# Peptides against a protein of PDB entry 4AID, part 213

Target 1, 242 residues: chain A of PDB entry 4AID
Amino acid sequence: FDIKRKTIEWGGKTLVLETGRIARQADGAVLATMGETVVLATAVFAKSQKPGQDFFPLTVNYQEKTFAAGKIPGGFFKREGRPSEKETLVSRLIDRPIRPLFVKGFKNEVQVVVTVLQHDLENDPDILGMVAASAALCLSGAPFMGPIGAARVGWVDGAYVLNPTLDEMKESKMDLVVAGTADAVMMVESEIQELSEEIVLGGVNFAHQQMQAVIDAIIDLAEHAAKEPFAFEPEDTDAIKA

## One batch from the design tools (peptide; made by RFdiffusion4, then SolubleMPNN)

Design b2_p29_5_s2 (from b2_p29_5, 13 letters changed)
Fold by OpenDDE base, seed 3:
Structure b2_p29_5_s2 (fold): chain B 242 residues (1-242), chain A 29 residues (1-29)
Amino acid sequence: as target 1 above (242 residues)
Amino acid sequence: MVEFREVPKELIEKWEEEVKKKIKELVAK
């Protein structure tokens, strides 16, 4: 097995991105670990467009396996078949920043699946899932203009905290999730309690700065493990204005 | 060597505007 691994220190925790051990049938597959939280992201894309396909058929599914869900506070043994509210929300959270980064005109089916394999009760798998999905797409050869990074920012005792633990988040006046490319922030989702615009903007900038190490880690992994790029030419948008 | 595709400048500008708007909406609550 040719296993490629990148390890970085990120917010006082070890982030590991690994490929080549599992899910080899996928176009891209990444096992991501932060603390003892573990997720598997897989990316699969069709090599042809369906006849009459008029929209980009991207599906993103975040799933918590029953053995991981049994550790999650309020995690019941879910019957296979319907996503929970959390799984639906996190699936959308992952979808939002990746969807705009596909090359215009690409209408082949794309499936991204993020599976929580382990939960440590400290590190939320949503941020890790965003990072893993980005990495899996970068490895796949799909016409994706990534990588993206992601970070959660808290505001605890008058300071920014990168990827606060679930316990630190109880004392946080901010739950700020940020996603972006190396060059730009593209998504902000937050719940805030009576904070100034300056503090929130500072949190977005802090997140974007801190996610650069993750983006660089995905790039390094892709340089050593990415598949050959799928041959796809973007639709010439200038030809419609003549 | 993986060639990363550049994000169009028009998308970056759009995101910057959307993010600024979102921050204002968050603080107004």
Scores: peptide ipSAE 0.471, ipTM 0.903, DockQ to the pose 0.854
Fold by OpenDDE base, seed 4:
Structure b2_p29_5_s2 (fold): chain B 242 residues (1-242), chain A 29 residues (1-29)
Amino acid sequence: as target 1 above (242 residues)
Amino acid sequence: MVEFREVPKELIEKWEEEVKKKIKELVAK
């Protein structure tokens, strides 16, 4: 097995990105760990477009498997088959920043699957899932203009907190999820309690600054483990819609 | 060195505007 691993310190925790051990049949596969929370992201893309395909067929599926569900807060015995509300929300949270980063005109099927393998009850798998999905896409060879970083920011005792634990979040006046590229923030989702524009903007900037280490870690992993880029050139026909 | 494709400037500008709008909407609640 050619296992590649990148380890960084991030918000006082160890983030590990690993590839090459599991899901080797995928175009990209990343095992991401923060604390004792573990997610597997896989990216698979079709090598041809379906005849008559008129839209970009991206599917993002975040899953908290039943074996992990016994530890997940609010995780009752999930009936097999229907996503929970959380799984649906996190799937959308991962989808939103990745969808715009595919090369225009690419209409091959893309499937991203994020599976929670372990949950420590401190580190939420959503941020880790976003990071892992970004990394898996960067490794896949798909025409993806990543990487994307992600971060959660809390506001606790008048300070920003990077990726607050579930317990720290109870004291937080902000649950700010930010995603972006190295150059730009592209997604902000938040629940806030009576905070100023200045504090929220500062939180977005803090998140964008803190995610650079993750972006760099994905780049470093990709330099050692990425597949050859899929040869895709957009047909000139999409240039004619003036 | 993995050559990452550059994000078009028009998308960056669009995202910056959308993010700025989103922040204002969040604070107005």
Scores: peptide ipSAE 0.477, ipTM 0.908, DockQ to the pose 0.893
Fold by OpenDDE base, seed 2:
Structure b2_p29_5_s2 (fold): chain B 242 residues (1-242), chain A 29 residues (1-29)
Amino acid sequence: as target 1 above (242 residues)
Amino acid sequence: MVEFREVPKELIEKWEEEVKKKIKELVAK
């Protein structure tokens, strides 16, 4: 087993990114752990375009497995075979920041699957799932212009809190999810209770600053474990404007 | 060395505008 691991301290918690143990049949596979929450992200991409494919066929599926359901809040009501509302929302949350980072003209099938394996009831799997999906894509060799980082920011007792626990979130006046590259913020989703523009903007900046350590950790993991890049050249967009 | 592809400047500019718009929409509620 060629197991590669990166460990960082992130918001007072240990983040671990691991590859090489599980899902070796995928193009990229990352086991990500924060606290005792554990997710598996897998990335698979087709090595050719289907005949007549005219759009980019990316699918993202976030799922919480039934064996983890005994520890997942609301897990008792999973009807087998349909995604929950949470699973649908988190799948979209992961899809949004990764979709625009594929090289223009790439129309091979891409499947990203994020599976919650364990939940500690403190660390939400959504942020961890975004990070793990980014890492899995970076390891895969797919024509992906990542990594992306992600962070949740709370506002508790007049201060920013990075990735607040579920208990800290009860006291938070902000639930701010941010995703971005090293250079730019690309996605902001938030629920806010009567906060100023200054506090919200400060929260976005705080998130972007704090996710740099995660981006660097993904890069370091990729340097040691990434597959050879898939040979793909972008469509020359300048040739259509003549 | 894994060479990461650079994000086109046009995408960055688009995201910055979208984020700025989103922040204004969030605070206006």
Scores: peptide ipSAE 0.469, ipTM 0.903, DockQ to the pose 0.868
Fold by OpenDDE base, seed 5:
Structure b2_p29_5_s2 (fold): chain B 242 residues (1-242), chain A 29 residues (1-29)
Amino acid sequence: as target 1 above (242 residues)
Amino acid sequence: MVEFREVPKELIEKWEEEVKKKIKELVAK
């Protein structure tokens, strides 16, 4: 098996991005691990547009599956059943930063599936799922202008904490989720407890700085494992004004 | 070598404005 792996230290934790072992039938597939939390992201896109397709048909599905310890399924995962509230929220959280990064005019079906395979009860799979989805899209050959990075920032004892554990989050005055490209922050979601604009802005900047290592890791993985880019030219926006 | 597509400047500018707005909305609650 041609397995490619990138490992980085990120916020005092080991982040592993792996491709080539699981879900090989997908256009892109990444197994991402942080601590003992493990997610599988798969990206699949249609090689043609449906006749009469008028919108970009992107579907993002995040799912938390309870697996018995040690079972990593080798297949492509589809959503089974009705999503929980958490699964719905995280699916939207992943969707929001990736949707704008598809090349304008691309209207082929895209399916991103993020499956939680293992949860360590310390590292939340949502950030890891965002990172994995970004990586899977970058590997897929889809006309995606990624990678994105993502980070959670806490505010604990008057300091920023990158990707706080679930226990650290109990003491945090901020739950700030940030997503962005190398060049720009594109999404901010937060729950805050009476914090200043300066602290929140500082948290966004901290997140964007810290996610660069993840973006670089995705780039490095893609350089070694990405499929050939799907031949797609953006619709000339200038030709529609004529 | 995989060439990544550049994000259009107009999208970056849009996101920067949206993010600034979002931060203000968060702190005003």
Scores: peptide ipSAE 0.479, ipTM 0.907, DockQ to the pose 0.862

Design b2_p29_5_s3 (from b2_p29_5, 12 letters changed)
Fold by OpenDDE base, seed 5:
Structure b2_p29_5_s3 (fold): chain B 242 residues (1-242), chain A 29 residues (1-29)
Amino acid sequence: as target 1 above (242 residues)
Amino acid sequence: MVVFREVPEELIKEWEEEVRRKIRELVEK
C-alpha cells in the first residue's frame, strides 16, 4: 500500500488526511480524522460524457451509517434507505462550494460520497466531510479548481472559536460555517443570536484565515498522491459568443 | 503531476457579492 498522510494542528486539534489504504478503486479517496471523528470521502468521475448530456451531473452524498447512529444525539434507528434531514443538509453544504469549481463545459458524471465511519460526539463530521471531499477531488485528477477549505466558527464569551465542539456550540451565539478557496470565500451558512455585522464579518475572515492551513495540507497531499490530471479542454466560451 | 487551476476572477466577484449579501440578510433578521 502506498499510504500518504498529512497531519496538521488545526484549532488545537489534530487533523489527519490519509490516502492509499481504503477505497483504492475510487478516482480519489481520503480518510480524514479529527479527534475520534472519522470520515471517508470518495470521488469518482466518468471518463466520457453521456450523449446529449446538457447539464453537469454532480451528485454529493453525505451518509451517517447506522453503526455511528448509536452515538449520534437524536439518532433513533434510521430506517435503511432514506437520508435524514441532517444528511440531506450536509450533502448540500458539501455540494455548494464544490459545484462551481468544476471547469466550465465539464459534463461527465461526478459522484462524491462522504461516509461517517466514526463519531466522537465532540467533533461534527460536516466540516471534516467538506475537507475530505475537497481532498478526494484534488487527488482524483478531475477538472476541479480546488482545493476548498472549510471551518465552523463559534462566538463564545466574546471570542471566535474555531470548530467548536458540540458542547461548546451550546454556549455559542453563532454557528458560522464558511467554505472557500485560498483566495476567496465562496459560501457562508450561519445561525446567529443578536450579533452585529462586524462580529459576523470578523467570523468569516477568521474562518478564511484558519482554513488556509487545511488548503495547504490538501495541496501537500495532492502534490504527493494525486493521479495524473484528466485531459479535459474547457469549452471555448468565446467561440459560442461569436 | 497534480495541476491546480486558477479560479476565474468572475466567479470570485460573484462569490464575494453573494457572501456580502448573505451576511447582510443574516444580521437584518
Scores: peptide ipSAE 0.441, ipTM 0.900, DockQ to the pose 0.838
Fold by OpenDDE base, seed 2:
Structure b2_p29_5_s3 (fold): chain B 242 residues (1-242), chain A 29 residues (1-29)
Amino acid sequence: as target 1 above (242 residues)
Amino acid sequence: MVVFREVPEELIKEWEEEVRRKIRELVEK
Protein backbone atom coordinates (compact mmCIF):
# COMPACT_ATOMS: atom_id res chain seq x y z
CA PHE B 1 0.00 0.00 0.00
CA ASP B 2 1.36 3.47 -0.81
CA ILE B 3 1.11 5.00 2.68
CA LYS B 4 2.19 8.62 3.11
CA ARG B 5 2.77 9.98 6.60
CA LYS B 6 3.74 13.32 8.09
CA THR B 7 4.83 13.51 11.74
CA ILE B 8 5.47 16.70 13.70
CA GLU B 9 5.94 17.66 17.32
CA TRP B 10 3.09 20.02 18.23
CA GLY B 11 2.61 21.49 21.71
CA GLY B 12 4.82 18.77 23.23
CA LYS B 13 2.73 16.00 21.55
CA THR B 14 3.29 13.96 18.41
CA LEU B 15 0.84 14.79 15.62
CA VAL B 16 0.67 12.18 12.83
CA LEU B 17 -1.20 12.68 9.55
CA GLU B 18 -1.47 9.49 7.46
CA THR B 19 -3.10 8.62 4.13
CA GLY B 20 -3.30 5.53 1.87
CA ARG B 21 -4.09 2.80 4.48
CA ILE B 22 -7.86 3.22 4.99
CA ALA B 23 -10.93 4.61 3.16
CA ARG B 24 -9.27 4.66 -0.31
CA GLN B 25 -12.71 4.88 -1.96
CA ALA B 26 -13.03 8.47 -0.64
CA ASP B 27 -11.70 11.43 -2.61
CA GLY B 28 -9.56 12.28 0.44
CA ALA B 29 -8.94 10.24 3.59
CA VAL B 30 -6.67 11.05 6.54
CA LEU B 31 -5.96 9.14 9.71
CA ALA B 32 -4.85 11.70 12.28
CA THR B 33 -3.29 10.88 15.65
CA MET B 34 -2.37 13.12 18.58
CA GLY B 35 -1.14 11.27 21.63
CA GLU B 36 -3.37 8.19 21.57
CA THR B 37 -6.47 10.02 20.24
CA VAL B 38 -7.19 8.84 16.68
CA VAL B 39 -9.63 10.23 14.11
CA LEU B 40 -10.44 9.30 10.52
CA ALA B 41 -11.53 12.13 8.23
CA THR B 42 -13.00 11.38 4.80
CA ALA B 43 -13.94 13.85 2.08
CA VAL B 44 -16.17 12.88 -0.86
CA PHE B 45 -17.48 15.23 -3.54
CA ALA B 46 -19.78 14.81 -6.52
CA LYS B 47 -18.18 15.33 -9.95
CA SER B 48 -21.32 17.11 -11.23
CA GLN B 49 -23.96 19.50 -9.89
CA LYS B 50 -27.52 18.20 -9.41
CA PRO B 51 -30.13 19.80 -11.71
CA GLY B 52 -31.73 22.80 -9.95
CA GLN B 53 -29.09 22.93 -7.15
CA ASP B 54 -29.11 26.58 -5.97
CA PHE B 55 -27.02 26.36 -2.74
CA PHE B 56 -23.69 24.72 -1.79
CA PRO B 57 -24.60 21.24 -0.41
CA LEU B 58 -21.85 20.71 2.19
CA THR B 59 -22.50 18.14 4.93
CA VAL B 60 -20.08 17.72 7.85
CA ASN B 61 -20.63 14.82 10.25
CA TYR B 62 -18.53 14.28 13.35
CA GLN B 63 -19.19 10.93 15.03
CA GLU B 64 -17.80 8.99 17.97
CA LYS B 65 -17.91 5.21 17.35
CA THR B 66 -19.33 2.91 20.05
CA PHE B 67 -15.97 1.11 20.59
CA ALA B 68 -14.37 4.49 21.45
CA ALA B 69 -17.45 5.64 23.45
CA GLY B 70 -16.66 3.33 26.41
CA LYS B 71 -13.58 5.52 27.06
CA ILE B 72 -15.09 8.96 26.24
CA PRO B 73 -16.01 11.13 29.29
CA GLY B 74 -19.82 11.32 29.47
CA GLY B 75 -20.11 8.68 26.68
CA PHE B 76 -23.18 6.77 27.87
CA PHE B 77 -24.58 4.13 25.45
CA LYS B 78 -25.44 6.09 22.29
CA ARG B 79 -28.60 4.85 20.61
CA GLU B 80 -27.34 4.42 17.00
CA GLY B 81 -29.93 6.85 15.51
CA ARG B 82 -29.36 10.43 16.86
CA PRO B 83 -26.20 12.57 17.08
CA SER B 84 -25.29 13.56 20.62
CA GLU B 85 -25.11 17.24 21.58
CA LYS B 86 -21.27 16.97 21.43
CA GLU B 87 -21.36 15.40 17.93
CA THR B 88 -23.71 18.16 16.72
CA LEU B 89 -21.57 20.97 18.21
CA VAL B 90 -18.26 19.54 16.89
CA SER B 91 -19.81 18.94 13.43
CA ARG B 92 -20.68 22.67 13.34
CA LEU B 93 -17.22 23.61 14.71
CA ILE B 94 -15.59 21.72 11.79
CA ASP B 95 -18.13 23.02 9.21
CA ARG B 96 -17.72 26.74 10.04
CA PRO B 97 -14.06 27.19 8.95
CA ILE B 98 -14.22 24.91 5.87
CA ARG B 99 -17.51 26.16 4.32
CA PRO B 100 -16.21 29.66 3.31
CA LEU B 101 -13.08 28.12 1.73
CA PHE B 102 -14.90 26.42 -1.16
CA VAL B 103 -14.60 28.28 -4.47
CA LYS B 104 -17.62 30.52 -5.05
CA GLY B 105 -20.20 28.92 -7.35
CA PHE B 106 -19.19 25.33 -6.49
CA LYS B 107 -22.55 23.57 -5.85
CA ASN B 108 -21.54 19.91 -6.14
CA GLU B 109 -22.41 17.77 -3.12
CA VAL B 110 -19.57 17.53 -0.55
CA GLN B 111 -19.54 15.16 2.41
CA VAL B 112 -16.97 15.36 5.19
CA VAL B 113 -17.10 12.62 7.82
CA VAL B 114 -14.90 12.69 10.91
CA THR B 115 -14.93 9.50 12.97
CA VAL B 116 -13.30 9.18 16.38
CA LEU B 117 -11.60 5.77 16.44
CA GLN B 118 -9.74 6.12 19.75
CA HIS B 119 -9.68 8.57 22.67
CA ASP B 120 -6.80 8.79 25.18
CA LEU B 121 -8.76 10.92 27.73
CA GLU B 122 -6.14 13.69 27.36
CA ASN B 123 -6.45 14.98 23.79
CA ASP B 124 -9.88 16.20 22.66
CA PRO B 125 -10.77 14.84 19.18
CA ASP B 126 -12.44 18.16 18.10
CA ILE B 127 -9.16 19.98 17.24
CA LEU B 128 -7.75 16.79 15.74
CA GLY B 129 -10.98 16.41 13.73
CA MET B 130 -10.66 19.97 12.33
CA VAL B 131 -7.04 19.26 11.29
CA ALA B 132 -7.95 15.88 9.77
CA ALA B 133 -10.91 17.33 7.82
CA SER B 134 -8.67 20.10 6.43
CA ALA B 135 -6.07 17.53 5.37
CA ALA B 136 -8.68 15.21 3.78
CA LEU B 137 -10.10 18.11 1.73
CA CYS B 138 -6.61 19.17 0.57
CA LEU B 139 -5.94 15.57 -0.57
CA SER B 140 -9.33 15.20 -2.31
CA GLY B 141 -8.81 17.53 -5.28
CA ALA B 142 -12.01 19.46 -4.37
CA PRO B 143 -11.97 23.24 -5.16
CA PHE B 144 -11.00 24.09 -1.57
CA MET B 145 -8.88 27.14 -0.63
CA GLY B 146 -7.32 25.42 2.39
CA PRO B 147 -5.55 24.16 4.31
CA ILE B 148 -6.87 25.42 7.60
CA GLY B 149 -5.13 24.90 10.89
CA ALA B 150 -6.80 24.76 14.29
CA ALA B 151 -5.66 25.06 17.90
CA ARG B 152 -7.06 25.17 21.42
CA VAL B 153 -5.41 27.62 23.82
CA GLY B 154 -5.60 27.52 27.59
CA TRP B 155 -4.44 30.04 30.19
CA VAL B 156 -2.80 28.19 33.09
CA ASP B 157 -0.65 29.80 35.80
CA GLY B 158 -0.28 33.02 33.78
CA ALA B 159 0.85 31.31 30.54
CA TYR B 160 -0.65 30.17 27.23
CA VAL B 161 -0.92 26.38 26.82
CA LEU B 162 -1.33 24.86 23.35
CA ASN B 163 -3.99 22.11 23.22
CA PRO B 164 -4.26 21.60 27.00
CA THR B 165 -5.17 18.13 28.22
CA LEU B 166 -8.63 17.57 29.69
CA ASP B 167 -6.99 17.70 33.14
CA GLU B 168 -5.04 20.92 32.39
CA MET B 169 -8.32 22.48 31.13
CA LYS B 170 -9.79 22.16 34.67
CA GLU B 171 -7.15 24.67 35.84
CA SER B 172 -7.45 26.87 32.71
CA LYS B 173 -9.07 30.32 32.82
CA MET B 174 -9.59 30.14 29.03
CA ASP B 175 -10.95 27.66 26.49
CA LEU B 176 -10.07 29.36 23.20
CA VAL B 177 -10.58 27.47 19.91
CA VAL B 178 -9.07 29.18 16.87
CA ALA B 179 -9.13 28.22 13.19
CA GLY B 180 -7.36 29.97 10.34
CA THR B 181 -5.44 29.81 7.10
CA ALA B 182 -1.71 30.50 6.85
CA ASP B 183 -2.45 34.23 6.44
CA ALA B 184 -5.57 34.87 8.55
CA VAL B 185 -7.60 33.88 11.58
CA MET B 186 -11.14 33.05 10.40
CA MET B 187 -12.86 31.57 13.48
CA VAL B 188 -12.71 32.16 17.22
CA GLU B 189 -14.82 30.40 19.85
CA SER B 190 -14.02 31.03 23.49
CA GLU B 191 -15.08 30.62 27.07
CA ILE B 192 -13.13 32.94 29.41
CA GLN B 193 -12.99 33.66 33.15
CA GLU B 194 -12.16 37.30 34.02
CA LEU B 195 -9.35 37.77 31.44
CA SER B 196 -8.17 41.02 29.84
CA GLU B 197 -8.60 41.81 26.14
CA GLU B 198 -4.79 41.74 25.88
CA ILE B 199 -4.64 38.11 27.13
CA VAL B 200 -7.46 37.01 24.76
CA LEU B 201 -5.87 38.77 21.74
CA GLY B 202 -2.52 37.28 22.71
CA GLY B 203 -4.20 33.84 22.83
CA VAL B 204 -5.61 34.26 19.30
CA ASN B 205 -2.19 35.32 18.00
CA PHE B 206 -0.52 32.42 19.86
CA ALA B 207 -3.02 29.96 18.32
CA HIS B 208 -2.45 31.36 14.82
CA GLN B 209 1.33 31.14 15.24
CA GLN B 210 1.19 27.57 16.62
CA MET B 211 -1.14 26.28 13.86
CA GLN B 212 1.41 27.18 11.13
CA ALA B 213 3.30 23.92 11.78
CA VAL B 214 0.03 22.00 11.19
CA ILE B 215 -0.74 23.94 7.99
CA ASP B 216 2.80 23.20 6.75
CA ALA B 217 2.36 19.50 7.63
CA ILE B 218 -0.90 19.34 5.62
CA ILE B 219 0.80 21.06 2.66
CA ASP B 220 3.71 18.60 2.79
CA LEU B 221 1.31 15.62 2.94
CA ALA B 222 -0.76 17.02 0.04
CA GLU B 223 2.35 17.61 -2.13
CA HIS B 224 3.11 13.87 -1.81
CA ALA B 225 -0.40 12.34 -1.83
CA ALA B 226 -3.08 14.73 -3.19
CA LYS B 227 -5.24 13.76 -6.16
CA GLU B 228 -5.29 15.90 -9.28
CA PRO B 229 -7.34 19.07 -8.73
CA PHE B 230 -10.93 18.94 -9.94
CA ALA B 231 -11.28 21.34 -12.87
CA PHE B 232 -13.67 24.06 -11.68
CA GLU B 233 -14.04 27.69 -12.78
CA PRO B 234 -15.50 30.10 -10.21
CA GLU B 235 -18.75 31.90 -11.03
CA ASP B 236 -18.15 35.36 -12.45
CA THR B 237 -20.08 37.37 -9.84
CA ASP B 238 -19.71 40.66 -11.75
CA ALA B 239 -22.66 39.51 -13.92
CA ILE B 240 -25.13 39.49 -10.93
CA LYS B 241 -24.53 43.18 -9.94
CA ALA B 242 -25.87 44.49 -13.24
CA MET A 1 0.07 18.19 -8.79
CA VAL A 2 -1.75 19.75 -5.81
CA VAL A 3 -2.92 23.34 -6.34
CA PHE A 4 -3.43 25.63 -3.38
CA ARG A 5 -5.84 28.47 -4.19
CA GLU A 6 -5.49 31.98 -2.83
CA VAL A 7 -8.15 33.18 -0.42
CA PRO A 8 -9.92 36.34 -1.68
CA GLU A 9 -9.06 39.49 0.29
CA GLU A 10 -12.79 40.18 0.74
CA LEU A 11 -13.17 36.98 2.79
CA ILE A 12 -10.09 37.81 4.90
CA LYS A 13 -11.58 41.23 5.67
CA GLU A 14 -14.94 39.68 6.67
CA TRP A 15 -13.17 37.21 8.98
CA GLU A 16 -11.05 39.94 10.60
CA GLU A 17 -14.18 42.01 11.28
CA GLU A 18 -16.00 38.97 12.73
CA VAL A 19 -13.01 37.96 14.91
CA ARG A 20 -12.66 41.52 16.25
CA ARG A 21 -16.41 41.60 17.01
CA LYS A 22 -16.25 38.26 18.85
CA ILE A 23 -13.25 39.31 20.95
CA ARG A 24 -15.05 42.53 21.99
CA GLU A 25 -18.17 40.55 22.91
CA LEU A 26 -16.07 38.13 25.02
CA VAL A 27 -14.32 40.88 27.00
CA GLU A 28 -17.50 42.94 27.60
CA LYS A 29 -19.19 39.98 29.42
Scores: peptide ipSAE 0.448, ipTM 0.903, DockQ to the pose 0.792
Fold by OpenDDE base, seed 3:
Structure b2_p29_5_s3 (fold): chain B 242 residues (1-242), chain A 29 residues (1-29)
Amino acid sequence: as target 1 above (242 residues)
Amino acid sequence: MVVFREVPEELIKEWEEEVRRKIRELVEK
């Protein structure tokens, strides 16, 4: 196996991005670890457009496997076939920042699957899933304008906390999830308890600063392990107006 | 060789406006 790995310290935890061991049949595949939480992201894209395809067919599926469900807070023995409410929400959370980063006119089918393999009861797999999906797309050769980074920010004892534990989040006055590129914040989702605009804006800026190390780690991994870019030219929308 | 593509400035402006809108909506609740 030609295994490529990037390791960084991030918010006092070890983040590991690994490729080349698992899911080698995918266009991109990343095993991501934060603490002892482990996710597998896979990206697959069709090499041609279906006849009559009018929209971009991106599907993002976040799933928590039954063997991890006994270690996931609120995890019940899942019947195969319907996503939980959490899986549906996290699938949308991952979809939102990646969808606008595909090159305009690309209408080939894209499937991103994020699978929780292990949960440590401290690190939520959602942020790790966003990071892993970004990395898998950057490795795939798909016409993607990533990477994105992601971070969760808490407000505990009058300070920002990067990727708070599930226990720290019980005392947090903020659950702020941020996604962005190197240059810009793309997405904010938050629940807040009576906080000022200054604190929330400061939290967004803190998240964007802290995710740069993750973006750089994805770039470094992609430089060493990415597939050749898929040959795709964007639709010249200016050539249709001449 | 990996090719990183630049994001169009128009998308960045749309995101900045949406993020500012979202922050206002959160603080007004």
Scores: peptide ipSAE 0.453, ipTM 0.903, DockQ to the pose 0.835
Fold by OpenDDE base, seed 4:
Structure b2_p29_5_s3 (fold): chain B 242 residues (1-242), chain A 29 residues (1-29)
Amino acid sequence: as target 1 above (242 residues)
Amino acid sequence: MVVFREVPEELIKEWEEEVRRKIRELVEK
């Protein structure tokens, strides 16, 4: 196995991004670990456009498999069939920051699958899933303008907390999820309890600063393990007429 | 060789405006 691994300290926790062990049939595959929470992100893209394809066919699926679901807070043993509300929400949360980063005119089918393999009951797999999906896309060779980073920010005892545990979140006045590139914040989702604009804006800035280490870790992993870029030339009609 | 593509500045501006709008909407609730 040619296993590549990047390890960083992030918010007082060890983040591990690994490729080359699992899902080798995917264009990109990343095993991401924080604490004992483990997710597998896979990215697969078609090498041609379907005839008559008029929109970009991106599908993002976040999945909590039944073997993990029995260990996930509020997770019941689901019989296979419909995504849960959580799986649907997290799939959208991952989709939103990656969708606009595909090169304009690219209409090949892209499938991103994030599977929760393990949950430690402390570290939420959603942020880890966003990071893993970004990394898997950067490894895939798809025409993706990533990486994105992601972070959750809490507000506990008058301070920002990076990626609060599920227990710390009970005392948090903010659940702020931020995604962005190195240069810009592109997504904010939050639930807040009577906080000022200054505190929320400070939380967004804090998240963007803290995700730089993750972005750099994805870049470093991609430099060592990415596939050759897929040769994609947008048609001149998709070039923005200046 | 991995190739990181630059994000167009126009998209960055759109995101910054959307994020600022979203923050205002969160605080006004």
Scores: peptide ipSAE 0.453, ipTM 0.905, DockQ to the pose 0.844

Design b2_p29_5_s4 (from b2_p29_5, 13 letters changed)
Fold by OpenDDE base, seed 2:
Structure b2_p29_5_s4 (fold): chain B 242 residues (1-242), chain A 29 residues (1-29)
Amino acid sequence: as target 1 above (242 residues)
Amino acid sequence: MVVFREVPEELKKEWEEEVKKKIKELVAK
């Protein structure tokens, strides 16, 4: 086993990104841990385009496995075989920031699967799943312009809180999820309680600053463990405007 | 060797506009 691991302190919690132990048949596979929440992200991509493929066939699936369900809030009522509303929403939350970062003209099938293996009831698997999916894609060799980082920001007692616990979120006036690259914020989703534009904008900036350590950790992991880049040339789109 | 690709400036601009719009929509409620 050639196991590579990156560990950082992030918002007062230990974030671990690990590859090489699990899911070796994937193009990229990352086991991500924050506190005692654990997710497995896998990325698989086709090495050729299907005949007649005219759109980019990206599929993102977030899943909470039944063996973890005994510790997952609401896990008691999972009907086998259909995604829950949460699984559908989180799958879209992970899809949105990764989809625009594939090289233009790439139309090979890509599948990202994020599986919750453990939940500590403090650290939400959605943020960890976004980070793990980003890392798995960076390791895969796919023509991906990542990494992305992600963060949740709360507003508790007049201060920003990075990745608030489920208990801290009860006292939070903000649930702000931010995704971005090193240089740019690309996605904001939020629920807020009567907050100023200044506080929300400050929260976005805080998230973007705090995710830099995660982006750097993904880069460091990829430098030590990434597969050789898939040979793909982008479509020259400047030639169609003449 | 891993290759990190630069994100086109056009995409960054689109995201900036979308994020600004989203923030305005959030605080207008």
Scores: peptide ipSAE 0.547, ipTM 0.930, DockQ to the pose 0.833
Fold by OpenDDE base, seed 1:
Structure b2_p29_5_s4 (fold): chain B 242 residues (1-242), chain A 29 residues (1-29)
Amino acid sequence: as target 1 above (242 residues)
Amino acid sequence: MVVFREVPEELKKEWEEEVKKKIKELVAK
């Protein structure tokens, strides 16, 4: 098996990005691990546009398998068929930073599936899912302008905490999820309790700084394991302004 | 060979304004 792996220390935890073992039929597939939380991201894209396709058909689906969910406190056995509220929210959380990073004019179908395989009850799989999805897309050869990084930031005892555990989050005055590219923050989602603009801005900057190691890890993995880029030329939008 | 594409500066500016707006909305609650 041609298995490529990148390992980094991130927020006092080991992040592992692995490709080449699972889901080889996908265009990109990444097994991401942080602590004992494990997610599989797969990216598949159509090699042609459907006739009459007017919009970019991206689907992002985050799912927690019943065997992983059954370990999560308050994880009700998901009855087969409908995403939970969490799965729906996390699917959107992953979709939002990915969608604008496809090359303009690309209207081939893209499917990103993030599956939680294991949960350690400390590390939330949402951030890990964002990272894994980014990595899977970078490996796929799709016309994607990633990678993105992501981070969660807490505010505990007057300090920023990178990717707080579920227990640390109980003491946190902030649940700040940030996504961005190397150069730009593109998404912020947060719940805050009586915090200043300065603290929130500082949290966004902290997240963006801390995600650079993840972005670099995805780049390194992609340089060693990415498929050949899909031959797609962006529509020359400058030609319409003449 | 993997190709990393640059994000258009226009998109970065849009995101910056959206993020600034979002932060203001968060702190106003």
Scores: peptide ipSAE 0.540, ipTM 0.928, DockQ to the pose 0.834
Fold by OpenDDE base, seed 3:
Structure b2_p29_5_s4 (fold): chain B 242 residues (1-242), chain A 29 residues (1-29)
Amino acid sequence: as target 1 above (242 residues)
Amino acid sequence: MVVFREVPEELKKEWEEEVKKKIKELVAK
């Protein structure tokens, strides 16, 4: 197996991005680890458009497998077939920042699957899933304008905390999830308790600064392991206004 | 060889406006 790996220190934790060992039949596949939380992201895209396809057919599926559920809070009753509320919410959280980054006019079917393989009870798989999905798309050769980074920011004892543990989050006055490219913030989702606009804006800026190391790690991995780019020309939008 | 594509400036402006709106909505609660 030709295994490529990138390792960084991120928020006092080791982040590992690995490709080439698992799911090699996918267009892109990344095993991402933070602490002892482990996710597998796979990206698959059709090499042709279906006749009459009028919208971009992107599907994002976040799933927590039953074998990981022994450590996942609320995991004891995963029936095969319907996503949990958490799985539905995290699937949307991953979908939102990646959907706008496909080249305009690309209407081939794209499937992103994020599978939680292990949970450490400290590191939530959602942020790791966002990072892994971004990396898998960058490796795939799909016409994607990534990478994106993602980060969670807490506000604990009057300070910003990058990717707080599940226990630190109980003491946090902020649960701020940020996604962005290297140069732009794309998405903010948050729950806050009586915080100023200045603190929240400072949290967004802190998240965007801290995700640069992740973006750089995805770029480095892609430079060494990405497939050849899929040949696709964007729709010329200037030709419709003449 | 991987190709990194630049995001159109129009999208970045849309995101900036959406993020500013979202922050205002959060602190108004």
Scores: peptide ipSAE 0.541, ipTM 0.928, DockQ to the pose 0.830
Fold by OpenDDE base, seed 4:
Structure b2_p29_5_s4 (fold): chain B 242 residues (1-242), chain A 29 residues (1-29)
Amino acid sequence: as target 1 above (242 residues)
Amino acid sequence: MVVFREVPEELKKEWEEEVKKKIKELVAK
């Protein structure tokens, strides 16, 4: 096995990104760990477009496996079948920042699957899932303009907190999720309690600053473990809708 | 060799505007 691993300190926790051990049949696969929360992201893309494909067929599926669900807060025994509300929301949260980063005109099927393997009850798998999905896409060779980083920001005792624990979040006046590239913020989702625009803007900037280490870690992992880029050139016909 | 592609500046501007709008909507609640 050619296992590549990147480890960084991030918000006072160890973030580990690993590839080469699990899901080797995928185009990209990343095992991401923060604390004792563990997610597996896989990226698979079709090597050809389906005849008559008129839209970009990206599917993102975040799933908390039943063996992990027994430990997840609110994770009652999931009936096999329909995604939970949380799984649906997190799937969208991961989809939103990755969808715009595919090269225009690419209409091959792309499937991203994020599976929660372990949950420590402190570190939410959503942020870790976003990071892992970004890394898996960068490793895949798909025509993806990533990486993205992601961060959660809390506001506790008049200070920003990077990736607050579930217990710290009870004292937080903000649940701010930010995603971006190295040089641009592209997504903000938040729940806030009576905070100023200045504090929220500061939180976005703080998140974007703090995610740089993650972006750099994904780049470093991809430089050592990425597949050869898929040869994709947009057909000239999509250039004419200027 | 991995190839990192640059995001078009137009998209970055669109995102910046959307983010600014989103923040204003959040604090107006």
Scores: peptide ipSAE 0.546, ipTM 0.930, DockQ to the pose 0.840

